# Peptides against a protein of PDB entry 7PB4, part 229

Target 1, 105 residues: chain A of PDB entry 7PB4
Amino acid sequence: KMLNIKEYKEKLLSTLGEFLEDHFPLPDRSVKKKKKNIQESSVNLITLHEMLEILINRLFDVPHDPYVKISDSFWPPYVELLLRNGIALRHPEDPTRIRLEAFHQ
Target 2, 218 residues: chain B of PDB entry 7PB4
Amino acid sequence: DALQMAVGYFEKGPIKASQNKDKTLEKHLKTVENVAWKNGLASEEIDILLNIALSGKFGNAVNTRILKCMIPATVISEDSVVKAVSWLCVGKCSGSTKVLFYRWLVAMFDFIDRKEQINLLYGFFFASLQDDALCPYVCHLLYLLTKKENVKPFRVRKLLDLQAKMGMQPHLQALLSLYKFFAPALISVSLPVRKKIYFKNSENLWKTALLAVKQRNR

## One batch from the design tools (peptide; made by RFdiffusion4, then SolubleMPNN)

Design b2_p18_6_s3 (from b2_p18_6, 7 letters changed)
Fold by OpenDDE base, seed 3:
Structure b2_p18_6_s3 (fold): chain B 105 residues (1-105), chain C 218 residues (1-218), chain A 18 residues (1-18)
Amino acid sequence: as target 1 above (105 residues)
Amino acid sequence: as target 2 above (218 residues)
Amino acid sequence: KKEIEKLELTFEILKKAS
């Protein structure tokens, strides 16, 4: 029974990962325009999959403070996607922090 | 030149504590408007000003005026559009600004230099179909972007659900007809054969300017 | 179990949103 649950979890994560890659990929920022001086700190954006993993891990690892600080690696469209669909919630007092929504049915 | 000074003002803010900040703002805004409608703006100027209009740096009235004069001299960079979509998600712009942006995006679609990165945003645009104010313009945009690979069973279900909720809207029918063209097996519903695809005329605000741009680039 | 349920729900929501 436990083996089947682990296998199912792995399959679910793989299927979700493929879905996210196909339908919500990151834009290719790779056009390094050679313009010298503006250190646009190429902040490496994380994938939506990675963002969800961070949120899930925080919820389970630190249940009393399940909020994650929005960093520059968080692509704004992903943040909005999660918030708009009720997957995540902003901290009521700090809009720079979000948590995975406990879908309490 | 006057345009560079105006763009610099919007980008960097007022250099001098001008006693009449509003007068200076209006002067620079009029300069941008005049050049944009007369000659169009360079891709770099559009990149800067479009970002400013959507960042919430200025009030809604100013942002609206800037966005209305985002007329290219030649091309718009797709990177500017990707950045703009990102700003729309930050929530610092009004609903009316979002509508205006999608109208602008549809109107200026042919002047965008590349579509590869914009096509990657397909899922985000599709998600915006739920907004009743955006839906007509998003359908038009999706009609321009949709490829066979974008037509998936879950999107078909979503469009049919929207049709059930909103009724048989012309813009939704146009998009569904395109979906049926790419994937006839996914759409069992008989769609009325509409000979003419009717979208809201997003171009009306820029009709004269767009004609001028097309003439300059021939 | 709760983690799987959340993942499933998240996946279903994203399918409906995309």
Scores: peptide ipSAE 0.418, ipTM 0.814, DockQ to the pose 0.070
Fold by OpenDDE base, seed 4:
Structure b2_p18_6_s3 (fold): chain B 105 residues (1-105), chain C 218 residues (1-218), chain A 18 residues (1-18)
Amino acid sequence: as target 1 above (105 residues)
Amino acid sequence: as target 2 above (218 residues)
Amino acid sequence: KKEIEKLELTFEILKKAS
């Protein structure tokens, strides 16, 4: 029974990953944040799949503080996509932190 | 060069010491507007100014004026568009600015140098169909971007749901007709055979400028 | 179980959004 649940989870994650890659891929060119003088720090953007994994893991690993800090690796369109669709919520006091929404009411 | 000074002003921000900040701002805006409408802007200038207009660095009135003069001399870089979409998602621009951007994107679509990265944004544009103010312009954009591989059952369902909610809007019908062309098996609904596809005339703001750009690049 | 349910829900929402 546990093996079947793990296998199902893995299959679901894989299928989700494929879907996200097909429909919400990262742009090939890293959005070079032109900071003033410093070298083009190629901010390595994470995939939407990776972002969701981080949010899900945080929700279940640290349920009392399920918020993740938005880093420069978080592509703004992904953040907006999650927020707009109620998949994630901003922290009421810290807009730089988001959590996975536990229950869609 | 007056244009370089104007672009530099917007990029670096106002120098604190100017007593008449508003007058200086207006002067530089007029410089950009004059050059853009007469000659068009270089791709690099559009890259800088488009980013500024969408970043929320300036007020809505200034951002609107900048966007209205994002007229290319030759081409617009697809990278500028990708960056712009990112800024739209940060939420520092007004709803009217978002509408204006999509109108601009449709109007300037043929002047964008490449479409590969823009095509990757298909899902994000499709998600914006839910915004009633954006929907007409997003439908037009999607009409320009849609390929057979983009036509999926879930997107068909979404469009039909939108049609049920909003009624048989001409822009939705146009997009659905294209979807039916690519995937007739997914759309059982009889669509009226329209001889002419009518999108909301997004190009009207730039019609004269676009004609001039096309004439200069011939 | 709850994690899978959340993943499924998230997936369905994203399918509707895209």
Scores: peptide ipSAE 0.438, ipTM 0.849, DockQ to the pose 0.070; fails the geometry check
Fold by OpenDDE base, seed 1:
Structure b2_p18_6_s3 (fold): chain B 105 residues (1-105), chain C 218 residues (1-218), chain A 18 residues (1-18)
Amino acid sequence: as target 1 above (105 residues)
Amino acid sequence: as target 2 above (218 residues)
Amino acid sequence: KKEIEKLELTFEILKKAS
């Protein structure tokens, strides 16, 4: 039985998620609440899985403007990982925006 | 305290519009250098200064000098290292600064208070093997970090591919030998039995400083 | 179909990078 395309997608996402958790986990930011007034807004970092989901969704939902703005929730090592491996591309005029790369066959 | 004033200068920037910005910068930099090499720096001072060195706040020459004097009095906070790795990826530091950081990280590895979070960065360090300038130092770092659970078939393939590309480099052979030790079934290739593992820069920039740190903490 | 192909390729690239 050809696994329904939807089921296969879900399985692939799950497997990818597990892989990313194992090999590219977020570091535990010890929020040492040291009371010093550094308004370090506890920006919650998103996982690499979540970042990829955002990029994929943007590519398919808004194909004419597939770029996502890099927020403070984007962990810099993840951004660099995606860019260096050709998974993502920076906007040519705005380095704060990235898109999922269209893997040309 | 002269050191506190120097650290404060780097953290907050010049408070006064001093006409001699360069002289003031040099004065504070020399203060940090002097204390670091004589006594080492507190973990808090390293946390502040390491981030400054990698943030791109100052020029490459200043960043290099700061990074060279990141010598602990006792320990380095793991959190400082995690933050530093993040800064390396922001792209505001030079390639030479990145190399120096990895050299520093290897040299100071035993002085890092904990390794749990650094071990979580294993995949990122492994990804940096593709950078020819970083590869020797990353191999050394991975040699220090690698656990049995990190040795996966895809990483073995990647290392063998790198070996095919760059030849039998001593640093790569050292890492492969460790991989074979943990997972002999994954490496069918006969590795030369090297009695001694040699990484590039056995003489690190901090050799004398590290000896002094060890003596002070005895 | 195209989305799955991109996911697969992304996964393979990340496996090679990590």
Scores: peptide ipSAE 0.436, ipTM 0.843, DockQ to the pose 0.070
Fold by OpenDDE base, seed 5:
Structure b2_p18_6_s3 (fold): chain B 105 residues (1-105), chain C 218 residues (1-218), chain A 18 residues (1-18)
Amino acid sequence: as target 1 above (105 residues)
Amino acid sequence: as target 2 above (218 residues)
Amino acid sequence: KKEIEKLELTFEILKKAS
């Protein structure tokens, strides 16, 4: 039973990852490398998959404070996507923090 | 150069010491407007000013005026558009600014140098269809962007659901017709054979300027 | 189990959104 759950989780994560890559990929910032030296601070953006993993892990690891601080690595369209669809919620007192929504089944 | 000074003002912000901040702002805004409507703006100037207009650095009235004068001399950089979409998602701009941006994006679509990165934003644009204020313009944008690979069963379902909710809107019908063209097996519903695809005239705000740009670049 | 359920739900929501 446990092995089947683990395998299913891995398959689900893989399928989700593929879906997110196909439909919500990061913009390729690499194109700016050719022209002028605007030292745009090379903030490495994380994938939507990674963002979701962070949110899920925080919810389960720290259930009493399930909020994650929005960093510069969080691509704003991803944050908006999660918030708009009720996947995440902003902290009521700190708009820089978001949590995974407890989907009331 | 007056334009360079104006762009620099918006980029760096108002120098603290100026007693007449509003007069200075208006002067620079008028400079940008005059050059943009007369000659168009360079891609670099659009890159700077477009981001400023959407960043929430200035008030809505100023942002609206800046966005309205984002008229290219030649081309708009795709990177500027990608950055702009990011700013839209930060939520520091008004709903009216978002609508104006999509109208601008549709109107200026042919002047964007490349579409590869914009096409990657397809899912984000599609997600914005649920916004009633944006829906007509997003449908038009998606009509311009949609490739066969974007036509998926779940998106078809979403469009049909939107149609059920909103009625048979011309912009939705146009997009559905395109989807049916790419994937006829996914759309079993008989779409009324509309002889003419109809979208709201998003370009009306820039029609004269766009004609001038096209004439200069011939 | 709860984690999988959340992942599944998130996936379904994202499919509906996109």
Scores: peptide ipSAE 0.435, ipTM 0.844, DockQ to the pose 0.087

Design b2_p18_6_s4 (from b2_p18_6, 7 letters changed)
Fold by OpenDDE base, seed 3:
Structure b2_p18_6_s4 (fold): chain B 105 residues (1-105), chain C 218 residues (1-218), chain A 18 residues (1-18)
Amino acid sequence: as target 1 above (105 residues)
Amino acid sequence: as target 2 above (218 residues)
Amino acid sequence: KKKIEELELKFEILRFAS
């Protein structure tokens, strides 16, 4: 049963991956290496697919605290997209944490 | 250079020691405004100031004034626009600032050096159609950005749903007409053949400045 | 099963949000 859930999760994520890549791709940060010495710590942004995977995994792994801390790798438009569409919720006391919204059955 | 000092002020923030913070702010803001309207701003200056205007570093009044004077001398960097859109999603700017930004983006669209990355943001702009205040301007932006590959059945359904909710808005009709042009099979509804596409005159705020920019770059 | 259905629904929402 657990294997089936994992497999299903992977299949779901893979199917979504293509969709998300097509419709919500990350903008290619043309790292114009402008030689300006500002070590902009090139925080690598994660894909929306990866973000969702993190959120889903957290919900399954830690259902009593399903919140994920928003890191610098979280592209703000993705966070906003999830929040605005009711896919994710901010923690009521910590706006830096988000979870997948439970659909009240 | 007075402009460099002004830009530096906004970038670095007020130097702690100035007792007259408001007077200094106003001075630098006026400097930026004067140069922007007279000569336009360099792409680098727009990059800095646009980010500042949308970051929430300053109050809404200041941000609005900065955004209103984001007039290019030559071009606007696409990267600046991508960064700006990111800031819009952080939620530190007011709704009025968001509206102004989309108006600005439409008005300055032709001066953006590249469109490849902006086109990748199509889905995000499309999602913003749900905001009633943004919808007219987003429709105009999407009208400028839409390619055949962007016209998908689910987006058609969303536009039709919006039309059902909001009524037959001219800006929605304009966008739907474009969608029908690219994918006639997806839109079974007879759209009134509008001879003229009417969007809200978002450009009115910058009309004179835009004419000047076009003249300088000829 | 319920969790999977919930995920599917969420993804449908994403699909329609774009």
Scores: peptide ipSAE 0.033, ipTM 0.707, DockQ to the pose 0.083; fails the geometry check
Fold by OpenDDE base, seed 1:
Structure b2_p18_6_s4 (fold): chain B 105 residues (1-105), chain C 218 residues (1-218), chain A 18 residues (1-18)
Amino acid sequence: as target 1 above (105 residues)
Amino acid sequence: as target 2 above (218 residues)
Amino acid sequence: KKKIEELELKFEILRFAS
């Protein structure tokens, strides 16, 4: 029975979840709101697991344009980690967009 | 205060279109350098200036000079270090700046107020072992950070692979010895019992400054 | 299948890199 690509995706993400949490956790920005006017954009950073899920989903949902725009919720170390290890690629013309590489021939 | 004006300049940029931007920049940079080496910088000043040095706002020469004078008066905020690591990943700083940062991080390690968040960055630091220029300093940093829970079979394999490629480097041996201490079952290879762990004491650019800081805080 | 296997391999590489 060809495990539905979706089921396999979910299994893969689930299996990776524990690993990613253990080895690449988000630093708790215990930025105590000290009042100074730094627009600390309280942008909630997403986990590496969530980032990968977004990338994988985009690839499956929109295979002709599998690129995801890097938002402020994307922690730069995660982006670099994915790019450095060939898991993701930047768009050649728009460095603010990345795609999952593994699924591109 | 001259220091506040200097920090403000780097943070906000030149307030007035001064005719000679370079002279103004140099003036403020010298002010920061002078205070940092004489008295050290407050944690807040380190936070601001460290981020500026790694953000790519200024040229490599300026960033290098700023980073060299990131000397604490008392402590460095852990949050500043976390932010700094984030900036390193944005790719706007030079390779030399990255090396200098890791050297700085090792040198200033004891002055960082907390280590909980830095310990969470263990995987990122470990990934940087692949960079030949960073490897010696990253090994030293990992030697300071490594806990029993960090010692995993896959990391052991990676270190052994690096050793196979690079040879028996003292910094790799030091880290492997620590790994063997925490998890002897994972490292079957007999490591030479080196009595003294020698990380390349790259002439600690901050040795004299750190001694002064320790003396002032006694 | 091949794409997934490639992805798994990349994650293994990531694990070794981390």
Scores: peptide ipSAE 0.172, ipTM 0.810, DockQ to the pose 0.099; fails the geometry check
Fold by OpenDDE base, seed 4:
Structure b2_p18_6_s4 (fold): chain B 105 residues (1-105), chain C 218 residues (1-218), chain A 18 residues (1-18)
Amino acid sequence: as target 1 above (105 residues)
Amino acid sequence: as target 2 above (218 residues)
Amino acid sequence: KKKIEELELKFEILRFAS
C-alpha cells in the first residue's frame, strides 16, 4: 500500500514537472551568498520539483519525523510558496524545518 | 567617500564599539538619502542596500527609509530585483515593506536593465494577488510584465474569482483588459472599454526623483 | 486514498497560485 502511494506521488510529481518549470522556474543567476571565503560557492538551487520530491520522500522514509531541514539549496520563494498554499508546514519548534502537510493525520 | 562609508556600514553592520549606534545609523542613513535623492545611486549600491532593506537586518523604520531612497543614477540590475523577491519570501520584512517594494518596483520598472529574469518571476507575482494590500500594486506590475504566453485559463479564472470577491477594481479591470487583448477567447465577459487605465499612483513617492533621473540620462 | 486526493488538491492550489 505504501509503495503504491509512493509510486503514485512520483507519477504526480513527474506530471507536474513541466508545469513547475514553466510557471516557477529558477532564476538563471543563483543568489550568490557572499560567504566569507572568496569562493563564490554558487549555491546550487534545486528545482521546485526536486524540493517536493525531497519532502515526499522524507514523509515516506521517516514518517515519525517527516521534517526536512531547509538548506541553502532551497530557494526562499519556493519555501514560501509551499507554506503559503498549505502544501508544507514549518516545524512548531524549529522554523528551519518543514514538512509536507498533505499526509499528516 | 561618505556614501561608501554609509553603504559599508549597512553591509557590514554596526561596529560594536560605537557608543552612539543610533546616531551613527542616522548619519549614514541621511548620507544615503541625500545622495540618492540628489544624484541617484549606482546599481551596485542599490544591489547592496535593497537586499539589506528586505533582509530584516534592521528595524522596519530603517528598512522603509532605505527602500524609499533606492533611486538609480542610471539603471537597476534585474539581479537585484530577483534577490529582493527572494528576501520578500523569507518573511522577515513587514507587510508595509512589501507594499513599498511593489510600489518601488512599479515606479522603477523602466530603469531595470533587463526583464528576462523578472519575467520568470511572473508566477510569484501572480500569487501575491491574493494579498489584499498588495493586489493593486501587483496588478500594475503584472500589467507591465504580462506577455501572451502568461495568459492562461487558470490565471483568468483566478482574476475573475478575485473580481468576484473584491468587486470590479480598476487595477483588476486593467489587467483583465490586457489579458483579453492577448487572449480574447479566454475572457468571454464584456469588459468596459476604458480609454484610460488607472492604477494607484505608486510613482508619486519618487516623482521628483524620477524626473531628475530622466533628465540626467538624456 | 484520502491523502492522495489531498495532495492533488494542494497541487491544484499551487497551479492556481501561479
Scores: peptide ipSAE 0.172, ipTM 0.809, DockQ to the pose 0.083; fails the geometry check
Fold by OpenDDE base, seed 2:
Structure b2_p18_6_s4 (fold): chain B 105 residues (1-105), chain C 218 residues (1-218), chain A 18 residues (1-18)
Amino acid sequence: as target 1 above (105 residues)
Amino acid sequence: as target 2 above (218 residues)
Amino acid sequence: KKKIEELELKFEILRFAS
């Protein structure tokens, strides 16, 4: 049963990967390195797919505390996208933490 | 240079604990406004100030005034726009600021140096159609951005759903007509033949300034 | 099963939002 859930999860994520890449790609930060000391936050932004994977994994691995801390690798548009569409929720006491929304039937 | 000092103030914050922080802020804001409306701003200045206006560093009134004077001397960098869209999603700006930004983006669209990265943000703009306050301006933006490859069945369905909810809005009809042009097989609904496409005049706030910019760059 | 169904629904929402 657990194997089937994992396999299904992987299949779902795989199927979504193409969709997310096509419709919600990261902007190419390939702006020419003009040497100005703009502290380019060297933080590599993760894809929306990777973000969802993190959130899903947290829900499965730690169901009693399914919240993930928003890091600098989380592109703000992705966070807003998830929150606005009810895919994710902010922690009620800590706005820096988000979880996958539980659809209560 | 007074402009450099003003931009530096907004970027770095107040250098000295001036007893009169508000007067200093107003002075610098007026400097930026005066230069922007008279001569336009350099792309680098717009990059800095646009990010500041959307970052939530200052209050809504200040942010609004900064955004209103984001008038280019020549061009706006697409990178500045991408960064700006990122800030819009952080949730630190007001709804009115978001509306103003989209109006600005439409008004200044032709002055943006490149569109490649902006086109990648198509999905984010499309998602913003659900906001009733943004919808008219987002439709206009999407009308400018839409390519054949953006016209997907799910987006068509969403637009038709919005039309069912909101009625036959001119801005939505304009976008749907463009979608039908690119993908007639996806839109079975008869659209009224409109001789003219009508969007809200987003450029009205900058009409005089835009005319001046176009004259200087001729 | 319920968690998977929830995920599917979430992704459908995302699809409609995009």
Scores: peptide ipSAE 0.140, ipTM 0.776, DockQ to the pose 0.083; fails the geometry check

